# Peptides against a protein of PDB entry 2V3S, part 99

Target 1, 95 residues: chain A of PDB entry 2V3S
Amino acid sequence: PISLVLRLRNSKKELNDIRFEFTPGRDTAEGVSQELISAGLVDGRDLVIVAANLQKIVEEPQSNRSVTFKLASGVEGSDIPDDGKLIGFAQLSIS

## One batch from the design tools (peptide; made by RFdiffusion4, then SolubleMPNN)

Design b2_p27_6_s2 (from b2_p27_6, 12 letters changed)
Fold by OpenDDE base, seed 4:
Structure b2_p27_6_s2 (fold): chain B 95 residues (1-95), chain A 27 residues (1-27)
Amino acid sequence: as target 1 above (95 residues)
Amino acid sequence: MITFEVPESGYLEVTVNGKTFTITKVE
């Protein structure tokens, strides 16, 4: 399996790493993204962008070691999105 | 809104439909 880390902030603006495995041929990007949402770890509004980037990283994990992407849940907030600080952004990486 | 909270230990484990997610505090 592919060992992944999803780094993102919770509502208290605390940065956390979420580690999980992805097994090609058994897991799907959309399925795992939905599980992240069901677990309360990802905002439901971010299903599309998380699934797209999860798909990207698992397709070529040797080439795509890390991807940072803008969250839909972060665009309307008071804080200005910042990819360097992961404000309104999340990061997926290969462990 | 994402309101998950990690305890002072800095570690939390969540399992959904057999998929396990391990959460650790970074900052």
Scores: peptide ipSAE 0.771, ipTM 0.947, DockQ to the pose 0.835
Fold by OpenDDE base, seed 5:
Structure b2_p27_6_s2 (fold): chain B 95 residues (1-95), chain A 27 residues (1-27)
Amino acid sequence: as target 1 above (95 residues)
Amino acid sequence: MITFEVPESGYLEVTVNGKTFTITKVE
């Protein structure tokens, strides 16, 4: 399995790492993204972007070691989006 | 916004449909 980390901020602006495994052939990017949402760890509005980037990283995990992407849920926040600080952005990486 | 909260221990574990997610506070 592929060991992944999803780094993002919660409503209290706290940065957290969410660790999980992805097993090719058993898991799907869409399915795992839906589970993240069901767990209350990802906003439902971010399903599309999370699934797309999860697919990207798991299809070539040795090449795509990290991907950073803008959250749909983050654009409406009071803070200005910033990929360096992961404000309105999240990051998927191989652990 | 995401409203998950990590306890004082700094560690949270959530299982959904048999898949486990572990959450740790970075900053």
Scores: peptide ipSAE 0.772, ipTM 0.947, DockQ to the pose 0.793
Fold by OpenDDE base, seed 2:
Structure b2_p27_6_s2 (fold): chain B 95 residues (1-95), chain A 27 residues (1-27)
Amino acid sequence: as target 1 above (95 residues)
Amino acid sequence: MITFEVPESGYLEVTVNGKTFTITKVE
């Protein structure tokens, strides 16, 4: 399995790492993204972007060690989006 | 809305449909 880390901020604006495994042939990017949402770990508005980037990293984990992407849920907040501080952005990486 | 809350210990574990997610605060 592929060991992944999703780094993003919660409602308290605290940065957290979410660790999980992805097994090719059993798991799908869409399915795992839906599970993240069901668990309250990802905003439902971010399903598309999380699934797309999860697919990207798992299809070439040796080449794509880290991907940072803009969240749809982050554009409506009072804070100015910042990829360096992961404000309105999230990061997926290989553990 | 992101509803997860990590305790003061800085560690939380959530299982959904047999898949485990481990959450840790970044210091």
Scores: peptide ipSAE 0.770, ipTM 0.947, DockQ to the pose 0.921
Fold by OpenDDE base, seed 3:
Parts: structure tokens; sequence; C-alpha cells
Structure b2_p27_6_s2 (fold): chain B 95 residues (1-95), chain A 27 residues (1-27)
């Protein structure tokens, strides 16, 4: 299995790492993304973007060691989005 | 918006349909 880390901020603006495994051929990007949402770890509005980037990293983990992407849930926040500070952005990486 | 809260220990574990997610506080 592939060991992944999803780094993002909660509503208190605290940065956290969410670790989980992805098994190619058994797990799907959309399925795991839905589980993240069900777990209360990802906003439902971000299903599409999380699934797309999860697919990107697991299809070529040797080339895509880290991907940073803009969250749909972050565009209407009070803070200006910033990929360097992961404000309105999340990051997926290979553990 | 996501409201999950990690305890003072800095560690939280959530399992959904057999999939386990481990959350650790960074900053």
Amino acid sequence: as target 1 above (95 residues)
Amino acid sequence: MITFEVPESGYLEVTVNGKTFTITKVE
C-alpha cells in the first residue's frame, strides 16, 4: 500500500497531518475521498478536487511526491488563499 | 468548514468502514 499524508487546516486554522493508506486495485480516489468526508476530515465541497489530486499522486507516486491544490471550501473564507501557508489550500504527499 | 479538533496530546484516530485515519497536530 501507499502511505499518504493530507496536510490541511481545521476551522481553528490549526494545521494538521492526516495519515492513511491507499491500496491500488482495491481503493479508489473517489472512495477514499468520500471516507475522508464521512470522517469529518474534509469538507464535502472539496470532494472533486481532493479526489482528482489523490488520483494524480497514486497513479505515479514516484514522480508525484507532493501536490498542493486549492480548496473549494476556502474561496469564501475571511483569509486570502495562500498555498505557501496552506490557507485555502491542502497538500497531499507520499509518507 | 472542517471543525475536527485534535486533543492536547496532538493525536487523534478516526476509522470509517475499516479505513483508519491518523491525525497529528503540526502547528
Scores: peptide ipSAE 0.771, ipTM 0.947, DockQ to the pose 0.805

Design b2_p27_6_s3 (from b2_p27_6, 11 letters changed)
Fold by OpenDDE base, seed 2:
Structure b2_p27_6_s3 (fold): chain B 95 residues (1-95), chain A 27 residues (1-27)
Amino acid sequence: as target 1 above (95 residues)
Amino acid sequence: MITFEVPESGYATVTVNGKTFEITLVK
């Protein structure tokens, strides 16, 4: 399996790492993203963007070691989006 | 919104449909 970390800020603006495994042929990017939302770990508005980037990284995990992407849920926030601080952004990486 | 609340320990695990997620507060 592929060991992944999703780094993003929670509702208190605290940075969290979410570690999980992805098994090609058993897991799907869409399915895992839905489970993240069901667990309350990801905003439902970010389903599409999380799934797209999860798919990207698992397709070529040795080449795509880290991907940072803008969240749909972050555009309406009071804080200005910042990819360096992961404000309105999330990061997927290979452990 | 993100509804999961990390405990004061800064660590938790959540299992959904057999998939386990390990959450750690980054200091």
Scores: peptide ipSAE 0.826, ipTM 0.968, DockQ to the pose 0.864
Fold by OpenDDE base, seed 3:
Structure b2_p27_6_s3 (fold): chain B 95 residues (1-95), chain A 27 residues (1-27)
Amino acid sequence: as target 1 above (95 residues)
Amino acid sequence: MITFEVPESGYATVTVNGKTFEITLVK
């Protein structure tokens, strides 16, 4: 399986690493993204963007070692989005 | 909204439909 880390800020604006495994052929990007939301780890508004980027990283894990993407939930936030600080952004990486 | 709350220890696990997620607070 592919070992992944999703880095993003929680409701307290604290940076968290969420580690999980992805098995191609068994898991799907959308399925795992839905699990993340069900677990309360990802905002439901971010289903599409998380799934898209999860698919991107798992289809070529040797080349796509890290992807950073803008969250839909971050647009309406009080803080100005910043990819460097992962404010309104999340990062998926191969661990 | 992100509803999961990481404990004071800074580490937690959650399993949903057999998929386990490990959460670590990054200091």
Scores: peptide ipSAE 0.826, ipTM 0.968, DockQ to the pose 0.877
Fold by OpenDDE base, seed 4:
Structure b2_p27_6_s3 (fold): chain B 95 residues (1-95), chain A 27 residues (1-27)
Amino acid sequence: as target 1 above (95 residues)
Amino acid sequence: MITFEVPESGYATVTVNGKTFEITLVK
């Protein structure tokens, strides 16, 4: 399986790493993203963007070692998005 | 919103439909 880390800020604006495994042929980007949301680890508004970037990284994990992307939940938030601080952004990387 | 709360230890595990997620507070 592919070992992944999703780094993003929680509701208290604390940076968290969420480690999980992805098994091609068994897991799907959409399915795992839905499970992240069901676990309360990802905002439901971010389903599409998380799934898209998860798909991107698992398609070519050797080439796509890390992807940083803007969250839909962060665009309309009070804080100004900042990819360097992962404010309104999340990062997926190969562990 | 994100509803999961990480405990004071800074580490937690949650399993959904057989998929396990390990959460660590990054300091």
Scores: peptide ipSAE 0.827, ipTM 0.968, DockQ to the pose 0.875
Fold by OpenDDE base, seed 5:
Structure b2_p27_6_s3 (fold): chain B 95 residues (1-95), chain A 27 residues (1-27)
Amino acid sequence: as target 1 above (95 residues)
Amino acid sequence: MITFEVPESGYATVTVNGKTFEITLVK
C-alpha cells in the first residue's frame, strides 16, 4: 500500500497530519475522501479537490511526492489563503 | 467544517469502514 499524509489546519487553525494507507485496486480516491469527511477530518465542501489530488498522487507516487492544493472551505475563511502556511490550502505527501 | 478534535496528547486514531487514520498535532 501507499503511505500518505494529509496536512491541513483543523477548526482551531492548528496543523494536523493525517496518516493513512491507500491500496490501489481496493481503495478509490473518492471513497477515501468520503471517509475522511465522515470521520470529521475534512470539510465536506472539499470532497472534489481532495479526491482529485489524492487520485493524482496515487497514480504516480514516485513522481508526485507532494501536492498542495486550495481548499474550497478556505475561500470563505477569515484568513487570507497562503499555500506556504497552509492557510486555505492542504498538502498530500508520500510518507 | 472540520469537526474532529485532537486530544491533549496531540495524537488520535479514527477508523471508518475499516480504514484507519492517524492524526497528529504538528508543532
Scores: peptide ipSAE 0.826, ipTM 0.968, DockQ to the pose 0.865

Design b2_p27_6_s4 (from b2_p27_6, 15 letters changed)
Fold by OpenDDE base, seed 2:
Structure b2_p27_6_s4 (fold): chain B 95 residues (1-95), chain A 27 residues (1-27)
Amino acid sequence: as target 1 above (95 residues)
Amino acid sequence: MITFEVPESGYLEVEVGGKKFEITKVE
């Protein structure tokens, strides 16, 4: 299995790492993204972007070691989006 | 809305649909 880390901020603006495994042929990018949402770990509005980037990293994990992407849920926040501070952005990486 | 809250220990584990998610505080 592929060991992944999703780094993002919660509602208290605290930065956290979410570690999980992805098994090609058993797991799907959309399926795991739905489970992240069901667990309250990802905003439902971010399903599309999380699934797209999860698919990108798992199809070539040796080449795509890290991907940073803009969250749909972060656009209307009071804080200015910042990819360096992961404000309105999240990061997927291979652990 | 992101509702997860990590305790003072800095670690939380959640399981959904047989998938395990381990959460740790960074900052």
Scores: peptide ipSAE 0.769, ipTM 0.947, DockQ to the pose 0.872
Fold by OpenDDE base, seed 4:
Structure b2_p27_6_s4 (fold): chain B 95 residues (1-95), chain A 27 residues (1-27)
Amino acid sequence: as target 1 above (95 residues)
Amino acid sequence: MITFEVPESGYLEVEVGGKKFEITKVE
């Protein structure tokens, strides 16, 4: 399995690392993204972008060691998005 | 909406649909 880390801020703006495994052939980017949302770890509005980037990183984990992407929920937020501070952005990386 | 909160220990484990997620507070 592929060990992944999703780094993002919660509703209190606290930065956290969410570690989980992805098993190709058993898991799907869409499915895992839905579980993240069900677990209350990802905003439902970010399903599409999280799934897209999760798919990207698991397709070629050797080449895509880390991907940082803008969250739809972040754009709608009051804070100005900042990829460096992961405000309105999340980062997915290989553990 | 993201509603998870990590305790003072800085660690939280959540399992949904058979998928386990380990959350660690960074800052």
Scores: peptide ipSAE 0.770, ipTM 0.947, DockQ to the pose 0.911
Fold by OpenDDE base, seed 3:
Structure b2_p27_6_s4 (fold): chain B 95 residues (1-95), chain A 27 residues (1-27)
Amino acid sequence: as target 1 above (95 residues)
Amino acid sequence: MITFEVPESGYLEVEVGGKKFEITKVE
């Protein structure tokens, strides 16, 4: 299994790491993304972008050690998006 | 919007559909 970390901020702007495993052939990028949403850890509006980037990192984990992407849920926020501070952005990385 | 909160311990576990998620507060 691949050990992953999803780093993102909650509604109180607190930064957190979400650790989980991904088993190729058993798990799917969309399936795990849906579980993250069901768990209340990812906004439902971000299903597409999270699944796309999760797929990218798990298909080439040796090459894609970290990916940072813009959240659809962060666009309407009052804060200006910033990939360095992960404001309106999230980061997936290999643990 | 994401409303999850991590306790003062800085650690939280959530399990959905057999998938386990471990949350750790960074800042």
Scores: peptide ipSAE 0.769, ipTM 0.947, DockQ to the pose 0.830
Fold by OpenDDE base, seed 1:
Structure b2_p27_6_s4 (fold): chain B 95 residues (1-95), chain A 27 residues (1-27)
Amino acid sequence: as target 1 above (95 residues)
Amino acid sequence: MITFEVPESGYLEVEVGGKKFEITKVE
């Protein structure tokens, strides 16, 4: 399996790492993203972008070691999006 | 909205649909 880390801020603006495994042939990017949402770890509005980037990283994990992407849930927040501070952005990386 | 909060220990485990997620507070 592929060991992944999703780094993002919760509603209290606290930065956290979410570690999980992805098994090709058993897991799907869409399915795992849905479970992240069901677990309350990802905003439902971010299903599409999380799934797209999860697919990107697992299709070529040796080349795509880390991807940072803008969250749909972050564009309307009070804070200005900032990829460096992961405000309105999340980062997915190979552990 | 994001509803998870990590306890003072800085660690949280969540399992949904047989998938385990381990959360650690960074900052």
Scores: peptide ipSAE 0.769, ipTM 0.947, DockQ to the pose 0.870

Design b2_p27_7_s1 (from b2_p27_7, 7 letters changed)
Fold by OpenDDE base, seed 3:
Structure b2_p27_7_s1 (fold): chain B 95 residues (1-95), chain A 27 residues (1-27)
Amino acid sequence: as target 1 above (95 residues)
Amino acid sequence: SRLQSFVDKGRMSEEEAAEAEKNARVS
């Protein structure tokens, strides 16, 4: 299995590190993303973008060690998006 | 669940921390 960490801000603007494993052939990017949403760890509006980037990293984990992407849930927020501070952005990386 | 969540309050800005405290007491 592939050990992953998803880093993003929670509703209190606190940085949250979410660790989980992904098994190719058994898990799907969309399925795991839905689990993250069901657990209240990811906003439902971010299903598509999280799944897309999760798929990208698990397809080539040797080359894609880390990916940072803009969240749909962060677009309408009052804070200006900032990838360095992970405001309106999330980071997915190989553990 | 196989998901493990770790919140680090030390990685918030002072402004974000103040906002979080405000939201917590209002809730």
Scores: peptide ipSAE 0.323, ipTM 0.680, DockQ to the pose 0.055
Fold by OpenDDE base, seed 5:
Structure b2_p27_7_s1 (fold): chain B 95 residues (1-95), chain A 27 residues (1-27)
Amino acid sequence: as target 1 above (95 residues)
Amino acid sequence: SRLQSFVDKGRMSEEEAAEAEKNARVS
């Protein structure tokens, strides 16, 4: 299995690190993304972008060690999106 | 659950932060 960490801001704007494993051939990017949403860890509006980037990283985990992407939920926020501070962005990386 | 959540509680002591992280685990 591939050990992953998803880092993003919670509702209190605090950084939240979410650790989980992904098993190719058993898990799907969309399925795992739905688990994250169901757990209240990811906004439902971000299903597409999280699944897309999860798929990217699990296809080549040795080459794609980290991916940072813009959240759909972050666009409507009061803060200006900033990938360096993970404002309106999330980061998915190999643990 | 296979999901484990750890919230950054930098303003807290390391001991308090560790306890918060432990309690934040998703079953």
Scores: peptide ipSAE 0.339, ipTM 0.672, DockQ to the pose 0.076; fails the geometry check
Fold by OpenDDE base, seed 4:
Structure b2_p27_7_s1 (fold): chain B 95 residues (1-95), chain A 27 residues (1-27)
Amino acid sequence: as target 1 above (95 residues)
Amino acid sequence: SRLQSFVDKGRMSEEEAAEAEKNARVS
């Protein structure tokens, strides 16, 4: 399995590192993304973008060690998006 | 569940800072 970490800020603006494994052929990007949402760790509005980037990284985990992407939920917040501070952005990386 | 969540209140955060990190395994 591929060991992954999703880093993003929670509702209290605290940095949250979410560790999980992805098994190609058994798991799907959308399925795992839905688990993250069901656990209250990812905003439901971010299903598409999280799944897309998860798919990207698991397709070539040796080449895509880390991907940072803009969250749909972040653009509607009061904070100005900042990829460096992971405000309105999330980072998915190989553990 | 296979999901493990680790909250770092001290890293790149200015809100609700605490002395200890919070983590949980979601099952």
Scores: peptide ipSAE 0.309, ipTM 0.673, DockQ to the pose 0.065
Fold by OpenDDE base, seed 2:
Structure b2_p27_7_s1 (fold): chain B 95 residues (1-95), chain A 27 residues (1-27)
Amino acid sequence: as target 1 above (95 residues)
Amino acid sequence: SRLQSFVDKGRMSEEEAAEAEKNARVS
């Protein structure tokens, strides 16, 4: 299995590292993303973007060690999006 | 669940930490 970490801000704006495994052929990017949402760890509005980037990284985990992407849920926030601080952005990486 | 969640307050800016503290008091 592929060991992954999804880093993003929680509702208190605290940085949250979410660790999980992805097994190619058994898991799907959308399925795992839905699990993250069901657990209250990812905003439902971010299903598409999380799934897309999860798919990207699991397709070539040896080459794509980390990807940072803009969240749909962060667009309407009062904070200015910042990929360096992961404000309105999330980071998915191979652990 | 296979999901593990870890909050890292050490990575927060002072501004974000202040906001988080405020939210924690309300909760």
Scores: peptide ipSAE 0.317, ipTM 0.680, DockQ to the pose 0.056

Design b2_p27_7_s2 (from b2_p27_7, 11 letters changed)
Fold by OpenDDE base, seed 5:
Structure b2_p27_7_s2 (fold): chain B 95 residues (1-95), chain A 27 residues (1-27)
Amino acid sequence: as target 1 above (95 residues)
Amino acid sequence: SRLQSLVDKGRMSEEEAEYAEKNALVK
Protein backbone atom coordinates (compact mmCIF):
# COMPACT_ATOMS: atom_id res chain seq x y z
CA PRO B 1 0.00 0.00 0.00
CA ILE B 2 0.94 3.63 -0.57
CA SER B 3 0.97 5.87 2.52
CA LEU B 4 -0.34 9.35 1.78
CA VAL B 5 -1.04 12.63 3.53
CA LEU B 6 -3.62 15.15 2.38
CA ARG B 7 -3.01 18.58 3.90
CA LEU B 8 -5.66 21.29 3.75
CA ARG B 9 -7.40 23.89 5.90
CA ASN B 10 -10.38 22.88 8.01
CA SER B 11 -13.42 25.05 8.74
CA LYS B 12 -11.44 26.82 11.46
CA LYS B 13 -8.72 27.54 8.88
CA GLU B 14 -6.31 25.29 10.76
CA LEU B 15 -3.99 23.03 8.82
CA ASN B 16 -5.27 19.47 8.85
CA ASP B 17 -3.12 16.49 7.88
CA ILE B 18 -5.15 13.50 6.79
CA ARG B 19 -3.18 10.27 6.63
CA PHE B 20 -4.40 7.23 4.76
CA GLU B 21 -3.22 4.24 2.78
CA PHE B 22 -4.03 3.55 -0.85
CA THR B 23 -3.82 0.05 -2.27
CA PRO B 24 -3.60 -0.05 -6.06
CA GLY B 25 -5.95 -2.58 -7.57
CA ARG B 26 -8.23 -2.51 -4.54
CA ASP B 27 -8.83 1.20 -3.98
CA THR B 28 -9.81 3.79 -6.56
CA ALA B 29 -9.00 7.48 -6.47
CA GLU B 30 -12.65 8.40 -6.72
CA GLY B 31 -13.65 5.87 -4.08
CA VAL B 32 -11.13 7.11 -1.54
CA SER B 33 -12.05 10.70 -2.33
CA GLN B 34 -15.68 9.87 -1.60
CA GLU B 35 -14.63 8.45 1.76
CA LEU B 36 -12.82 11.68 2.59
CA ILE B 37 -15.95 13.64 1.74
CA SER B 38 -18.22 11.29 3.68
CA ALA B 39 -15.98 11.71 6.71
CA GLY B 40 -16.38 15.48 6.48
CA LEU B 41 -12.70 15.99 5.79
CA VAL B 42 -13.05 17.24 2.22
CA ASP B 43 -15.68 19.50 0.67
CA GLY B 44 -17.97 17.69 -1.74
CA ARG B 45 -17.27 20.29 -4.40
CA ASP B 46 -13.69 19.08 -4.50
CA LEU B 47 -14.40 15.47 -5.47
CA VAL B 48 -13.14 15.80 -9.04
CA ILE B 49 -9.96 17.71 -8.28
CA VAL B 50 -8.99 15.55 -5.29
CA ALA B 51 -9.62 12.34 -7.21
CA ALA B 52 -7.65 13.57 -10.21
CA ASN B 53 -4.62 14.49 -8.13
CA LEU B 54 -4.85 11.35 -6.01
CA GLN B 55 -4.80 9.33 -9.23
CA LYS B 56 -1.77 11.28 -10.40
CA ILE B 57 0.25 10.65 -7.26
CA VAL B 58 -0.58 6.94 -6.92
CA GLU B 59 0.29 6.25 -10.56
CA GLU B 60 3.92 7.22 -10.00
CA PRO B 61 4.55 7.73 -6.29
CA GLN B 62 8.32 7.73 -6.74
CA SER B 63 8.16 10.67 -9.13
CA ASN B 64 5.14 12.49 -7.72
CA ARG B 65 6.24 12.88 -4.11
CA SER B 66 4.04 15.93 -3.63
CA VAL B 67 1.29 17.64 -5.61
CA THR B 68 -0.43 20.93 -4.73
CA PHE B 69 -3.68 21.83 -6.42
CA LYS B 70 -6.40 24.46 -6.38
CA LEU B 71 -9.67 23.56 -4.67
CA ALA B 72 -13.00 24.27 -6.29
CA SER B 73 -14.35 25.13 -2.84
CA GLY B 74 -11.73 27.83 -2.40
CA VAL B 75 -12.23 29.92 -5.52
CA GLU B 76 -15.00 32.04 -4.02
CA GLY B 77 -13.73 32.20 -0.48
CA SER B 78 -13.11 35.41 1.38
CA ASP B 79 -9.37 34.86 1.35
CA ILE B 80 -7.12 35.19 -1.67
CA PRO B 81 -5.96 31.75 -2.83
CA ASP B 82 -2.35 31.06 -1.92
CA ASP B 83 -0.61 27.77 -2.64
CA GLY B 84 2.23 28.55 -0.25
CA LYS B 85 -0.14 28.96 2.69
CA LEU B 86 -2.58 26.35 1.38
CA ILE B 87 -5.42 28.86 1.19
CA GLY B 88 -7.81 27.58 -1.43
CA PHE B 89 -5.27 24.86 -2.17
CA ALA B 90 -4.60 21.36 -0.90
CA GLN B 91 -1.50 19.21 -0.96
CA LEU B 92 -1.11 15.47 -1.41
CA SER B 93 2.21 13.91 -0.51
CA ILE B 94 3.80 10.53 -0.01
CA SER B 95 4.19 9.79 3.68
CA SER A 1 -8.76 2.61 3.89
CA ARG A 2 -8.25 3.87 7.42
CA LEU A 3 -8.22 7.67 7.70
CA GLN A 4 -6.37 9.61 10.39
CA SER A 5 -6.87 13.35 10.87
CA LEU A 6 -4.33 15.51 12.69
CA VAL A 7 -5.20 19.16 13.24
CA ASP A 8 -2.36 21.66 13.45
CA LYS A 9 -2.47 24.24 16.23
CA GLY A 10 -1.42 26.90 13.75
CA ARG A 11 -4.35 28.91 12.45
CA MET A 12 -3.84 30.34 8.96
CA SER A 13 -0.15 29.61 9.40
CA GLU A 14 2.46 28.18 7.07
CA GLU A 15 4.27 26.74 10.07
CA GLU A 16 4.00 23.07 10.86
CA ALA A 17 3.37 22.92 14.60
CA GLU A 18 2.17 20.48 17.21
CA TYR A 19 -1.15 18.87 16.40
CA ALA A 20 -4.02 19.58 18.79
CA GLU A 21 -6.48 16.95 17.63
CA LYS A 22 -6.33 13.41 16.33
CA ASN A 23 -9.17 11.41 14.82
CA ALA A 24 -9.27 8.01 13.18
CA LEU A 25 -11.88 6.52 10.88
CA VAL A 26 -12.04 3.04 9.41
CA LYS A 27 -12.65 2.61 5.70
Scores: peptide ipSAE 0.200, ipTM 0.581, DockQ to the pose 0.066; fails the geometry check
Fold by OpenDDE base, seed 2:
Structure b2_p27_7_s2 (fold): chain B 95 residues (1-95), chain A 27 residues (1-27)
Amino acid sequence: as target 1 above (95 residues)
Amino acid sequence: SRLQSLVDKGRMSEEEAEYAEKNALVK
């Protein structure tokens, strides 16, 4: 299995890490993303973008060691999006 | 499921969240 970490800010604007394993052929990017949403760790509006980037990283984990992407849930916020500070952005990385 | 269990482990306490922020991968 592939060990992954999803890093994003919670409702208190604190950075949180979410560790999980992904097994190619058993897990799907959309399925795992749905579980993250069900656990209250990811906003439902971000299903598409999280699943897309999860798919990208698990396809070539040796090449895609880290991916940072813009969240749909962050667009309407008062804070200016900043990928360096993960404001309105999330990061997936290989553990 | 195994996946669900790992996701739950990622649900950091406030203390863990503070640690994660302090040691952020992106600086």
Scores: peptide ipSAE 0.118, ipTM 0.558, DockQ to the pose 0.102
Fold by OpenDDE base, seed 1:
Structure b2_p27_7_s2 (fold): chain B 95 residues (1-95), chain A 27 residues (1-27)
Amino acid sequence: as target 1 above (95 residues)
Amino acid sequence: SRLQSLVDKGRMSEEEAEYAEKNALVK
């Protein structure tokens, strides 16, 4: 399995490091993303973007060691999106 | 279950959150 980390801010704006494994051939990017949403770890509005980037990183984990992407849930928040601070952005990386 | 594992990891302690915030982001 591929060991991954999803780094993003929670509702309290705290930076969280969510570790999970992805098994190619058994798991799907959309399925795992939906589990993250169901667990309250990811905003439902971000299903598409999280799944797309999860797919990207797991299809070539040796080349895509880290991907940072803009969240749909963060575009209209009070804070200005900032990829460096992971405000309105999330990061997936190989652990 | 995997779902339970995700929930547990999403409920990190204050110490873990502080550690995560101070760590350099993987690039």
Scores: peptide ipSAE 0.098, ipTM 0.553, DockQ to the pose 0.104
Fold by OpenDDE base, seed 4:
Structure b2_p27_7_s2 (fold): chain B 95 residues (1-95), chain A 27 residues (1-27)
Amino acid sequence: as target 1 above (95 residues)
Amino acid sequence: SRLQSLVDKGRMSEEEAEYAEKNALVK
């Protein structure tokens, strides 16, 4: 299995590291993303973009060690998106 | 557990600090 960490800010704007494993052939990017949403860890509006980037990283985990992407939920937020501070952005990385 | 959530309580900062387990999804 692939050990991953999804880093993003929670509703209180605190950084949250979410660790999970992904098993190719058993798990799907969309399925795992839905689990994250069901757990209240990811905004439902971000299903598509999280799944897309999760798919990217698990396809070639040796080459894609980290991916940072803009959240749909962050664009319309009050804070100005900032990838360096992970405001309106999330980061997926290999543990 | 399937998912393990660790929250950094150091405000909105780029600096990483101590983490506390906030949530866990169990199969």
Scores: peptide ipSAE 0.200, ipTM 0.585, DockQ to the pose 0.066

Design b2_p27_7_s3 (from b2_p27_7, 11 letters changed)
Fold by OpenDDE base, seed 1:
Structure b2_p27_7_s3 (fold): chain B 95 residues (1-95), chain A 27 residues (1-27)
Amino acid sequence: as target 1 above (95 residues)
Amino acid sequence: SRLQGFVERGLMSEEEAARAEATALVS
């Protein structure tokens, strides 16, 4: 399996590292993203963007060691989006 | 399961994991 870390801010604006495995042929990007949403770890509005970037990193994990992407849930927040601070952004990386 | 792993790492409660698993099965 591929060991991944999803780094994003929780409801308290604190950075959290969520570690999980992805097994090609058994897991799907959309399925795992749905589990993250069901667990309350990812906002439901971010299904598409999380699934797309998860698919990107698992199809070429050696080339895509880290991907940072804008969250749909962060667009209308009070804070200005900032990829460096992961405000309105999340990061997937190979652990 | 993946959700049980989240419980073990303190990311959610057993109750939340059970609810999430139920939702995933229905979907």
Scores: peptide ipSAE 0.153, ipTM 0.697, DockQ to the pose 0.097
Fold by OpenDDE base, seed 5:
Structure b2_p27_7_s3 (fold): chain B 95 residues (1-95), chain A 27 residues (1-27)
Amino acid sequence: as target 1 above (95 residues)
Amino acid sequence: SRLQGFVERGLMSEEEAARAEATALVS
């Protein structure tokens, strides 16, 4: 399986690394994203963007080592989005 | 399962994991 890390801020605005595995042929990007949402680790509004970027990484994990993307849930936040600080952004990377 | 792994790592509760598993959102 592919070992991945999702880095994003929690409800307390603390940066956390969430480790999980993805098995090609068994797992789907949308399915895993839904599990992350069910776990309360990802906002439901971010299903599409997380799944899209997860799919991008797992398709070519050797080439796509890290992807940073804007969260839909971040738009409504009080803080100004900042990809460098991962405010309103999340990052997926190969562990 | 992946969800049970989250529980073991303290990322979610057993109750939340059970609910998610009941909906077959597991792998």
Scores: peptide ipSAE 0.160, ipTM 0.714, DockQ to the pose 0.092
Fold by OpenDDE base, seed 3:
Structure b2_p27_7_s3 (fold): chain B 95 residues (1-95), chain A 27 residues (1-27)
Amino acid sequence: as target 1 above (95 residues)
Amino acid sequence: SRLQGFVERGLMSEEEAARAEATALVS
């Protein structure tokens, strides 16, 4: 399995690392993303973007060691999006 | 399971994990 870390800010704006595994042939990017949403770890509005970037990493984990992407849920927030600070952005990386 | 792993790491309660699993089955 591929060991991944999803880094994003929680409701208190604190950075958290969410560790999980992805097994090709058993898991799907959309399925895992839906589990993260069901667990309350990812906003439901971010299903598409999380799944797309998860798919990108698991397809080529050797080339895509880390991907940072803009969250749909962050666009309407009071804070200005900033990829460097992961405000309105999340990051997926290989553990 | 993946959700049980979240419980073990203190990311959610057993009750929350059970609800999440139920939701996943329906979805």
Scores: peptide ipSAE 0.109, ipTM 0.665, DockQ to the pose 0.096
Fold by OpenDDE base, seed 4:
Structure b2_p27_7_s3 (fold): chain B 95 residues (1-95), chain A 27 residues (1-27)
Amino acid sequence: as target 1 above (95 residues)
Amino acid sequence: SRLQGFVERGLMSEEEAARAEATALVS
């Protein structure tokens, strides 16, 4: 399995590292993303973008060691999106 | 399971995990 870390800010704007595994052929990007949402770890509005980027990283984990992407939920926040600070952005990386 | 892993790491409660698993099973 591929060991991944999803880094994003929680409701308190604190950075959290969410570790999980992805097994190609068994797991799907959308399925795992839905589990993350069901767990309350990802905003439901971010299903599409999280799934898309999860798919991207698991397709070529050796080449795509890290991907940072803009969250749909982030545009509504009071803070201006900032990829460097992961404000309105999340990051997926290979452990 | 993945959800149980989240529970073990304190990211969610057992009840939340059970509910999520039940929902996933139905869908």
Scores: peptide ipSAE 0.200, ipTM 0.723, DockQ to the pose 0.091

